# Peptides against a protein of PDB entry 4ASU: the designs that were tried, part 78

Target 1, 270 residues: chain A of PDB entry 4ASU
Amino acid sequence: ATLKDITRRLKSIKNIQKITKSMKMVAAAKYARAERELKPARVYGVGSLALYEKADIKTPEDKKKHLIIGVSSDRGLCGAIHSSVAKQMKSEAANLAAAGKEVKIIGVGDKIRSILHRTHSDQFLVTFKEVGRRPPTFGDASVIALELLNSGYEFDEGSIIFNRFRSVISYKTEEKPIFSLDTISSAESMSIYDDIDADVLRNYQEYSLANIIYYSLKESTTSEQSARMTAMDNASKNASEMIDKLTLTFNRTRQAVITKELIEIISGAA
Target 2, 83 residues: chain B of PDB entry 4ASU
Amino acid sequence: FTFASPTQVFFNSANVRQVDVPTQTGAFGILAAHVPTLQVLRPGLVVVHAEDGTTSKYFVSSGSVTVNADSSVQLLAEEAVTL

## One batch from the design tools (peptide; aimed at target 1 F128)

Design b2_p27_4_s4 (made by RFdiffusion4, then SolubleMPNN; from b2_p27_4, 10 letters changed)
Fold by OpenDDE base, seed 3:
Structure b2_p27_4_s4 (fold): chain B 270 residues (1-270), chain C 83 residues (1-83), chain A 27 residues (1-27)
Amino acid sequence: as target 1 above (270 residues)
Amino acid sequence: as target 2 above (83 residues)
Amino acid sequence: MEEQEKKLEELEKKLEEEKKEEEEFEK
């Protein structure tokens, strides 16, 4: 490589390093906010899931329609955040199909569709885009919930798959159940609950779905920002190492060029 | 007893004496060992009676309330403010 | 060194793609 080539490469890598450092700082700021907002969101979301855990709602085996909701975002450069969710979605879809269930998929965030498009395009009902640029709000979750309920797909049960935040260096892909109104209303375990008006139950389910989606978005966002921060830090370190190596190569090459020029002068080949 | 909005937690697995909630079917009081039920909140006043005799008032918008067989209660409001 | 270069090239490509997407969204 010529000195010019090395210099050009050095400039390029230095620019990359600048970008990754900047992105790390942005991710850090977003992470701090996300973590703060996750605390109440987790209590709220876990509270909404309490009914399903305590009532031990089971879907009858004859019910075949299953919905998988994968939660991520539109934005890349966050390590294995999207691939982790997609991997679990694939596994769940395969298991359900093997059990004779009909599986439909909803993607929250465009990256899920990007990963699953080749293998599962026919199973997608809808993909929600414009996720991840701004912190998710309850309004956003409500819109998603409403669109799902109005999609015309009469699922019996479902699974929402998202990354649960553990720490700045750790997340875990988890699954939470979603049940249709019919499944809840017909569940034997619900018999202990007082006679509930059908309209009340419908409204309750709408809130429940919105609550769970909101919770999943908050967990996902916090996990994503922490992962991005780590990914950008690693990229910055890798760039730094490459800059050091190329700088050494530049210096060696420069000396070699000088030596060659001197030899040419001495030999009269100039 | 858990009482939260998406952005704020008021009670987290706390023991309370009574909670008065505004529901679509009317306001009712949740006491210890209340029968399991599901209700939807209407805009109105929530009153929490603590074991120590303290009474706290909140205004809530929409949401849900769940009373479980194990006497746990989840009050989840879309919006809530302390009064 | 070759693996590291490849990783940096991939990163550069992804960064450029994201920049283009952001620019398209702002138009």
Scores: peptide ipSAE 0.157, ipTM 0.899, DockQ to the pose 0.837
OpenDDE base, seeds 1, 2, 4, 5: peptide ipSAE 0.141, 0.167, 0.160, 0.054; ipTM 0.894, 0.901, 0.903, 0.867; seeds 2, 4, 5 fail the geometry check

Design b2_p27_5 (made by RFdiffusion4)
Pose (drawn by RFdiffusion4):
Structure b2_p27_5 (pose): chain A 181 residues (1-270 with 5 gaps), chain B 83 residues (1-83), chain P 27 residues (1-27)
Amino acid sequence: ATLKDITRRLKSIKNIQKITKSMKMVAAAKYARAERELKPARVYGVGLIIGVSSDRGLCGAIHSSVAIIGVGDKIRSILTFKEVGRRPPTFGDASVIALELSIIFNRFRSVISYKTEYSLANIIYYSLKESTTSEQSARMTAMDNASKNASEMIDKLTLTFNRTRQAVITKELIEIISGAA
Amino acid sequence: as target 2 above (83 residues)
Amino acid sequence: SLTEERAEEGLEEFTEIIQERTEELLA
């Protein structure tokens, strides 16, 4: 309730809001890179339960939608392949998955809507390239919604700060008048 | 005729005369009228004879060539670079 | 785990396996 507590809390939530807004544009830039590389990947990959995701969270209902194997550390987290999503998926990554060894992944449509031999590794590559395009655009919205929630929280606290600031001024003033009187 | 690597796409549904291709057993020159077959590649060159008579030379490390029941061929390699 | 070094080595080993299996089928 003290001004010091409110000033500290404002700076704390502002730090979260700046970071979440900073990841909205990052997911927007990385999604643009992912869609640019999805066009040649879709024309390349055309011709047992496999779950395709990533280690990196903060992407909304992507890991929860997909319901030994299992690519993406966050899919094993419910009940394996690790270190994906930090860097764009290469064909070599899809090859290692095939080397260690009917498939579930998120297909890219737009920014809002989604759906859940040598040839076998091409399907894994097709799923990896589709999944990261899906993971990034969903994260773009997830951090956009978080930036909205943190801004609404700052507005509510600013109104509290103005009430407390007024209440401190009047209290100090009363202590002066009474001390005089 | 479709020729693509994971990185870049060279030909998108040609519309081409013939394509020389490296295969595990020697080499195969795929004409417009070729038998339906499924083949696997080896380290070798790919020569693309364009419809206007010109030539295109690329290199292939590995992959697969697929010619369907119709006059359609899809050639895909893990890496294709020039030169 | 997936790394850049393992991804390069894994691609070479996977290509060799595919070539050996093709020879066995043709044999």

Design b2_p27_5_s1 (made by RFdiffusion4, then SolubleMPNN; from b2_p27_5, 18 letters changed)
Fold by OpenDDE base, seed 5:
Structure b2_p27_5_s1 (fold): chain B 270 residues (1-270), chain C 83 residues (1-83), chain A 27 residues (1-27)
Amino acid sequence: as target 1 above (270 residues)
Amino acid sequence: as target 2 above (83 residues)
Amino acid sequence: MITEENAEKARAEFQARVAAAAAARLA
């Protein structure tokens, strides 16, 4: 490689490093906010899920319609955030299909669609775009919940798949159940709950769905920003190492050129 | 007893004496060993009676309340403010 | 697409359903 080639490459990598450092800082700021907002959201969301855990709601085996909601975002450069969700969605869809279930998919964030569209396009009901630019709100979750309920797909049971935040360096892809109104209403374990008006139960379920979606969005966002921060940090470090290597190569090449020129002068072969 | 909104936690697995909640069927008091129930909140006043005798008041907009068989309670409001 | 407008509408719809259910119990 010529000195000119090395210099050009150095300039390019330095520019990449600047970009990755900037992105790291942006991700760090978003992560800090997301982590703060996740604390109450987790209590809220886990509280909403408590009924399903405590009541041990079971879906009859003869019920065949299953809904999978995958939660991610539109934005890349965050490590395995999207692929982890997609992988679990694929696995769940395959398992359900093997069990003779009908599976439909909702994607929250365009990246889910991008990954699964080729293989699962016929199973998609809807994809929600413009996710990840701003922090998710309860209003956003409510929109998703309403669209799901108004989709006309009468699922019996569902699964919401998202990345749960563990720490700044760790997330885990999790699955939480979603139950239809009919499933909840018919569950034997619900008999212990006092005379619940059908309209009340319907409204309760709508809130429950919105709550769970909101929770999943908050977990996903926090996980994503943390992962992006880490990814950009790693990219910046890798760029730094490459800069060092290229700088050494540049210096060696420069010395070689000088030496060659000196030899040519001394030999009179110039 | 857990009482939270999407953005704020007021009580997290706390022991309380009584919680008065505004529901669609009217206000009801949740006491120890209350029968399991599910209700939807209407806009109104939530009153939490702590074991130490302290009473706290909150305004809620909407949401749900769950009383489980194990006496755990989840009060989940879309919006809530301390009064 | 998630917009502020549709989020507000969704909230209003939830609230309306809650109110309707309440009214039905009083009747």
Scores: peptide ipSAE 0.031, ipTM 0.874, DockQ to the pose 0.591
OpenDDE base, seeds 1, 2, 3, 4: peptide ipSAE 0.019, 0.023, 0.025, 0.027; ipTM 0.829, 0.866, 0.859, 0.863

Design b2_p27_5_s2 (made by RFdiffusion4, then SolubleMPNN; from b2_p27_5, 15 letters changed)
Fold by OpenDDE base, seed 1:
Formats: C-alpha cells, structure tokens, sequence
Structure b2_p27_5_s2 (fold): chain B 270 residues (1-270), chain C 83 residues (1-83), chain A 27 residues (1-27)
C-alpha cells in the first residue's frame, strides 16, 4: 500500500470514529431517559399481566389461530436487538406450525419486516413503522392494540416477543401471552371470579392488550438504546485500534521509502 | 396492592386495609380477602385506606381493577393524579 | 444530526474496513 492509500484509510477511520463517538453520546442520553420511564412502565405492565399469570389461562387444543407480535424498531446499529427478536419469532412460528396452528405475525418496527419478509411474508398481517424516533407513549400502544383488534383476524391466543431490559450490558428476549376475549371468557380458571359482565370483560381485554404492548415497547426501547450505546463504544474502540495499527504501518512504510532513496543516492554517487 | 399508571407508581405490592374504586357498575370497596373480581374503572375518585389509618385520595380516568384469588390487587389507570 | 442513511453508510464502511483488516491479519 502506498503512503497515500494509508493516509486515505486513516482519514476514513478517524471520521467513522467521530461518528460512533457522537452516536454513543446520543444513545446514552436516550438510554438514561428510557430507563427512568421504564420503572413505572414495568410495574404497570407486570400488573396487567398478573391476571393471566394468576388465572393460568389455557387455550383449548382445538383452537388453531395464533398471533405473534414482534416488538422492535426501525433503527439499526444496535447489535443483535432486532435479530434476537426475529430469531425467537421464527422459532415460535415454526413450533406452532408443527403443532398444526395457524400463525399470523405483526411486526412493530420496520426492522422485523426487513428480516422476516423473505421467509414469512405470507404470515404478516401488518407492520407498524416509524418506531424508535420518539419514546413510545401509551397512545402509541393503544393505536397498535386497536388496529390489531379491528384487523378482522380472530386469533385465539398469541404471544408478544420483545427484549426485556436487565442491565446496561444485558437484555433478554422474552415472550408474554396475549389472549382473545373468547379464550379469556371460556377459561375454566376464570370461574373463580364473580359474574363478570361480558362488556366489562371485553373492555378489560382491550385495555390489557394496550397495556402489554406499551410495556413491551418500553422494555424494547430501553434495551435498544443500551445496546446501541455498547455497539457504538465497541465501534469506537475498534476504530482506535485500527488507527494505531495503520499509523504504525504508515511510519514503517515511510522509513522504507526513505531508506530506498538513501540507497539510490549512495549507489548513484558511486 | 399495586396501583399504577403508565408513567407513575403510587403503590407497589403494598399492604392496605381498603381501596375504594369507581367502576362502571358503581363505586365499591375492596377489603382484605375480597372475593376475586374484575372491573373497569370510570372516571372518579380512588381512596386508599392504609393499615396505619392514613387515607390517600386519587383521581383516575379509565382503567381496570383486578382482585385475584391470592388477594393480590392490581389497580391500573390510564391517568391518575394525587389529590 | 446523523441521518439514518448516514449511519448505515458509516456502518457499511466500518464493516468493510474491519473485513479488510481481518484479511490482512490472516495473510
């Protein structure tokens, strides 16, 4: 490589390093906010899931329609955030299909669609775009829930797959159940509850769905920002190492050129 | 007893004496060991009676209240404010 | 503000550089 080539590469890597450092700082700021907002959202979301966990709602085997909601975002450069969700979605879809279930998929965030489009395009009902630019609100979750309920797809049960935040360096892809009104109303475990009006149960189910979606969005956002911060930090370090290596190469190459020139001078003077 | 909105937690797994909630069918009090029930909230007043005798008041918009067989209670409101 | 497009381009460039460096280390 010529000195010019090395210099060009050095300049390019230095520019990348500046970008990755800047992105790290932005991700850090977004992470700090997301973590603060996740605290109440987690209590709220876990509270919403409590009924389903306590009642141990089971779907009859004759019910075949299953919905998978994958929660991610539109934004890249966040490590394995999107691929982890997609991987679990694929696994779940395959398992359900093997069990003779009909599977439909909803993607929250464009990245899920991008990963699964080729292999699962026929199973997609809808993809929600413009996710990840702003922190998710309960209103956003309500819109998603409403669109799902109005889609005309009468699922029996489903799962929402998202990245749960554990720490700044760790997230875990998890699955939480979602149930249709019919499944909830027909569950034997619900018999212990006082006579619940059908309208009340419907309203509860709709509200619960929005709650769970909201919770998943908050977990996903926090995980994503943390992962992006880590990814950008790693990229910055890698760039630094490469700069050091190329600088050494440059210096060695320069010395070699000088040595060659000196030899030519000495040999020509003889 | 858990009482939360999407953005704020008021009670997290707390022990309380009684919670008065506004439901679509009317206001009722949830006592310790209440029979399992599920209700939807209407806009109105929530009153939490702590074991120490203190009373806290909240205004809620919409939401739900669930009493489980294990006597756990989840009060979830879309919006809630301390009064 | 780095546009998403610029971020992806930067990622691609970085990955290319990493790949090139890996090849050089293996040779």
Amino acid sequence: as target 1 above (270 residues)
Amino acid sequence: as target 2 above (83 residues)
Amino acid sequence: MLTEENQEKAKEEFNKLVAEEAERRLA
Scores: peptide ipSAE 0.018, ipTM 0.811, DockQ to the pose 0.011
OpenDDE base, seeds 2, 3, 4, 5: peptide ipSAE 0.028, 0.077, 0.125, 0.084; ipTM 0.814, 0.872, 0.883, 0.887; seeds 2, 3, 4, 5 fail the geometry check

Design b2_p27_5_s3 (made by RFdiffusion4, then SolubleMPNN; from b2_p27_5, 19 letters changed)
Fold by OpenDDE base, seed 3:
Structure b2_p27_5_s3 (fold): chain B 270 residues (1-270), chain C 83 residues (1-83), chain A 27 residues (1-27)
Amino acid sequence: as target 1 above (270 residues)
Amino acid sequence: as target 2 above (83 residues)
Amino acid sequence: MITRENEEKATKEFQERVAAEAAARLA
């Protein structure tokens, strides 16, 4: 490689390093906000799931319609965030199909659709785009919940799959259940909740769905920003190492060129 | 007793004496060993009576309340403010 | 398995490093 080629490559990598450092700082700011907003959201979301855990709601085996909601975003450069959710969705879909269930999929974020389009395109009901540019709000979750409830798909049970935040260096892909109004109303374990008005139960279920979606979005966002920080930090370090290697190569090549020119001058072969 | 909105936590697994909630079917008081129930909140006043006799008041917009068989309570409001 | 203590330490160290880098750029 000529000195010119090495210089061009150095300039390119230095520019990439500037971009990755900038992205790391942006991700850090978004992470700090997301982590603060996750604290109350987790209490709120876990509180909403308490009924399903305590009532041990079961779907009869003869009920075959299952919904999978995958939660991620539209934005890349965040390590295995999207692929982790997609992997879990594929596993769940395969297990349900093997059990004779009908499976439909909702993607929150365009990256889920992008990964699963080739193998699962016929199972998608809807994909929500424009996710991840701004922090998710309860209003956003309510819109998603409303769209799901108005989709006309009469699911019996569902699964929401998302990355739960553990720490700045750790997340875990998890699944939480969602249930249709009919499944909740017909569950034997709900008999202890006496004299529940049908309209009350419907409204309660709408809130429950919105609450769970909101919680999943907050966990996903925090996990994503943390993963992006790590990915950009690693990219910046890799760029730094490459710059060092190329700088050494440049210096060696420069010395060789000077030596060659001196030899040509001394030998008169120029 | 857990009382939270999407953006704020007021009580997290706390022990309280009584919680008064505004529901669409009417206001009711949640005491120890209340029968399990599900209710939806209407806009109105929530009153929390602590074990030490202190009373806290909140305004809520909407939401849900769950009373479980184990006497745990989840009050989840879309919006809530301290009064 | 990352323990809670190790996670907290790693979080603090990462935050301190990011803050130091940001300060160095402003300087």
Scores: peptide ipSAE 0.023, ipTM 0.845, DockQ to the pose 0.013
OpenDDE base, seeds 1, 2, 4, 5: peptide ipSAE 0.000, 0.011, 0.017, 0.000; ipTM 0.787, 0.813, 0.809, 0.812; seeds 1, 4 fail the geometry check

Design b2_p27_5_s4 (made by RFdiffusion4, then SolubleMPNN; from b2_p27_5, 14 letters changed)
Fold by OpenDDE base, seed 2:
Structure b2_p27_5_s4 (fold): chain B 270 residues (1-270), chain C 83 residues (1-83), chain A 27 residues (1-27)
Amino acid sequence: as target 1 above (270 residues)
Amino acid sequence: as target 2 above (83 residues)
Amino acid sequence: MITEENAEKAKKEFQELIAKKAEEELA
């Protein structure tokens, strides 16, 4: 490689490193905020799921309509965040289809659609875009919940798939159940709640859906920002190592060129 | 007893004597061993009576309250403020 | 049913209650 080629490559990598460092800092700031906001959101979301866990709501086998909600974002450069969710969605969809169930998919974030659209286009109901630029709010979750409930798709049960935050270096793709109003109302385990007004139960279920969506968004956001921070840090380190290697190569090449030129001058061969 | 909004936790798996909640069907008090129920919150006053006799007051907006068979309670408000 | 309209109404009612309570405490 010529000195010019090495110099060009050095400049390019230095620019990439600058970008990745900047992105790391932005991700770090967003992560710190997301982590703070996740604490109450987790209590809130887990609290909303308590009924379903305690009541052990079971969907009858004759019920065939299943909804899968995948939660991620529109933004890349965050490692396996999107692919992990998509992989779990594919697995779940395949298992349900093999069991003779009808599967429909909702994507929260454009990345889910981008990954699954070719193979699962017929199963997609809706994709929510513009996710991940701003921290998710309960209002955002409510909009998604409302859109789902008004979609006209009458599911019996569903699954929400998202990345749960563990630590700055770890997340886990998880699944939580979603139940239709009919499934909840007909569940034998709900008999202890028999005196509940149907309208109350409907409203309750709507809140529950919004709550779990909100929770999933908060977990997903925190996981994504931490993963992005790590990815950008790794990219920056890799760039640094490459810069060091190229710098050494540059210096060696430069010395060789100088030596050659000096020899040519001294020998009169130039 | 768990009482939270999306942005704030007031109680997390706490033991309380009584919680008064405003519901769409009316205000009711949740006592120890209250029968299982599901309710939707209306905007109003929540009063938490601690075991030590202290009372805390909150305003809540919409949301839900769940009383489970195991006497666990989840009060989840969209918005809540301490008074 | 949680509609946008109902949510906004609930929020408004909540804010009104807070405002009223604040006025009572300041009075």
Scores: peptide ipSAE 0.031, ipTM 0.835, DockQ to the pose 0.045
OpenDDE base, seeds 1, 3, 4, 5: peptide ipSAE 0.013, 0.033, 0.000, 0.013; ipTM 0.795, 0.824, 0.794, 0.807; seeds 1, 3, 4 fail the geometry check

Design b2_p27_6 (made by RFdiffusion4)
Pose (drawn by RFdiffusion4):
Structure b2_p27_6 (pose): chain A 181 residues (1-270 with 5 gaps), chain B 83 residues (1-83), chain P 27 residues (1-27)
Amino acid sequence: ATLKDITRRLKSIKNIQKITKSMKMVAAAKYARAERELKPARVYGVGLIIGVSSDRGLCGAIHSSVAIIGVGDKIRSILTFKEVGRRPPTFGDASVIALELSIIFNRFRSVISYKTEYSLANIIYYSLKESTTSEQSARMTAMDNASKNASEMIDKLTLTFNRTRQAVITKELIEIISGAA
Amino acid sequence: as target 2 above (83 residues)
Amino acid sequence: EEEEEEWEEEMEEQLEEEEEIEERPLR
């Protein structure tokens, strides 16, 4: 309730809002990279339960929608392949998955809507390239919603700060008048 | 005729005369009228004879060539670079 | 008030986990 507590809390939530907004544009930039590389990947990959995700969270209902194997550390987290999502998926990564060894992944549509031999590695590559495009655009919205929630939270606290600031001024003033009187 | 690597796409549904292709057994020159077959590639060159008579030369490390029941061929390699 | 404090803590923990994931070594 003290001004010091409110000033500290404002800076704390502002730091979160700045970071979440900073990741909205990052997801927007990385999505633009992912979609530019999805066009040649879709024309390349055309011709057992495999779950395709990533280690990197904060992407909304992507890991929860997909429901030994399992690419993406967050899919094993419910009940294995690790270290994906931090860098764009290469064909070599799809090759290692085939080397260690009917498939579930998130297909890219737009920014809002989604759906859940040598040839076998091409399907894994097709899923990896589709998945990261889907993971990044979903994260663009997830951090956009988080940036909205943090901003609403700052507005509510600013009104508290103005009430407390007025209450401190009047209290100091009363202590002066009474001390005089 | 479709030729693509994971990185870039060279031809998108040609519309081409013939394509020389490296295969595990020697080499195969795929004409417009060729038998339906499924083949796997080896380290070798790919020569693309354009419809206007011109030539295109690329290199292929590995992959697959697929010619279907119709006049359609899809050639895909892990890496294709010039030169 | 309590709900806002819990939400703030959850967002801080998620951000710290994301930073830890980014600092992990790669193959």

Design b2_p27_6_s1 (made by RFdiffusion4, then SolubleMPNN; from b2_p27_6, 12 letters changed)
Fold by OpenDDE base, seed 5:
Structure b2_p27_6_s1 (fold): chain B 270 residues (1-270), chain C 83 residues (1-83), chain A 27 residues (1-27)
Amino acid sequence: as target 1 above (270 residues)
Amino acid sequence: as target 2 above (83 residues)
Amino acid sequence: MKKEDELEEKWKKLLEEEKEIEARPLR
């Protein structure tokens, strides 16, 4: 490599490092906000799931329609966030298919569709875009819930798959159940609940779905921002190491050039 | 007893004496060992009666309330404010 | 929002530039 080439690479990598550092700071700020907003959202979301956990709602085996909701975002540069969700979606879809179930998929965030389009395009009902640019709101979750309920797909049971935040360096892809109104209303375990008006149950389910989606979005967002912060930190470190290596190469090459010039001067070949 | 909105937690697995909730079918009081039920909230006042005899009042917009067989209660409001 | 998208675009551009530089034969 010529000194010129090394210098150009150094300049490029230094610029990359500046950008990755800036991106890290942006991700850090978003992470801090997301983590604060996740605290109440987790209590809220876990509270909404309590019924399904306590009631132990079972879907009859003769019911065949299953919905998978994958929760992610539109944005890259966040490590394995999207691939982790997609991997679990694939696994779940394969398991359900092996059990003779019909599987449909909803993607929250364009990255899920991008990963699964080639292999699962026919199973997609809808993909929600414009996820991850702003913090998710309950309104956003309500829109998704409404769209799902109005999709015309009469699922019996579903799974929502998302990254649960553990720490700044750790997330876990989780799956939570979602149930159709019919499945809830027909569940034997629901018999212990007092006579519930059908309209009340419908409205309750709408809230439940919105609540779960909101919770999943908040977990996903926090996980994503932490992962992005880590990814940008790693990129910045890698750039730093490359800068050091190239600087050493530059110095060595420069010394060789100087030595050659000195030899040429001494030998009179100049 | 858990009482939360998407943005704020008021009670998290707390022990309370009674919770009065505004539901679409009417306001009712949730006591210990209340029968399991599901309800949806209407805009109105929530009153929480603590074991120590203190009462707290909240205004809620909408949401759901769940009373489980194990006497756990989840009050989940879209919006809630302390009064 | 605009700032992050701009940063990502700049990052992608710089990566492409770096790949082009690396692809040049050491003369």
Scores: peptide ipSAE 0.253, ipTM 0.895, DockQ to the pose 0.037
OpenDDE base, seeds 1, 2, 3, 4: peptide ipSAE 0.239, 0.241, 0.238, 0.110; ipTM 0.888, 0.894, 0.892, 0.851; seed 4 fails the geometry check

Design b2_p27_6_s2 (made by RFdiffusion4, then SolubleMPNN; from b2_p27_6, 10 letters changed)
Fold by OpenDDE base, seed 4:
Structure b2_p27_6_s2 (fold): chain B 270 residues (1-270), chain C 83 residues (1-83), chain A 27 residues (1-27)
Amino acid sequence: as target 1 above (270 residues)
Amino acid sequence: as target 2 above (83 residues)
Amino acid sequence: MEKEEEELKKWEEELKEEEEIEARPLR
């Protein structure tokens, strides 16, 4: 490599390192906020899921329509955040298909679509874009919930797949159930609940869906920002190592050029 | 008893004597061993009666309330403020 | 050296994608 080539490469890597360092700081700030906002969101979301855990709602085997909601974002540079969700979605879709169920997919965040488009394009109902630029709000979750309910897909059961935050260095891809109004209304386990007005139950389900989506978004966001912070730190370190190596190569090459020039002078080779 | 909004937690798995909630079908009091039920909140006053005899008041917008067979209660409001 | 160049290209591509996302107007 010529000195010019090495210099060009050094400049490029140094620029990348500056960007990754900056992104690390931004991710750290966003992570800190996300973690604070996750605390109440987790209580809220887990509270919403309590019914489904306690009621042990079972979907009849004859019910074949299953909805998978994958939750991530539009944003890259966050390690395995998106691929983890996509992997779980693929696994779930395959298992459901093997069980003879019809599977449809909703992607929250464009990255899900980008990963699954080639293999699962026909199963996608909708993809929500513009996720991850701002912290998710309950309003955002409500919009997603409403669009899902208005999608016209009459699912019997669903799965929401997202990354649950564990710590700054750990997340886990998890699945939570979603049930249709009909499935809830017809569930034998729901018989213990007092006679509930159909309109009340419908509204309750709408809240439940919005609640779980909100919860999933908050978990996902916190996980993503943490993962991005780590990824950017690693990238910055890797760039630093490359800079050091290239700098050494530059110095060696420069010395070699000087030596060659000296030899040419001494030899009289113009 | 759990009472939370998306942004704030008021009670987390707490033991309380009674919770009065405003629902679309009317206000009702949740006591110990209340029958399981699902309700939707209307804008109004939530009153929490603690075991120590203290009473706390909250204004809620919309949301849901769940009373489970195990006497656990989840009150989930979109917006809630302490009064 | 080739592996390092490939990694660099990957980072550059990912960075470009992120810039494009950030440049999109919020609707």
Scores: peptide ipSAE 0.286, ipTM 0.919, DockQ to the pose 0.856
OpenDDE base, seeds 1, 2, 3, 5: peptide ipSAE 0.244, 0.226, 0.225, 0.205; ipTM 0.910, 0.914, 0.912, 0.912

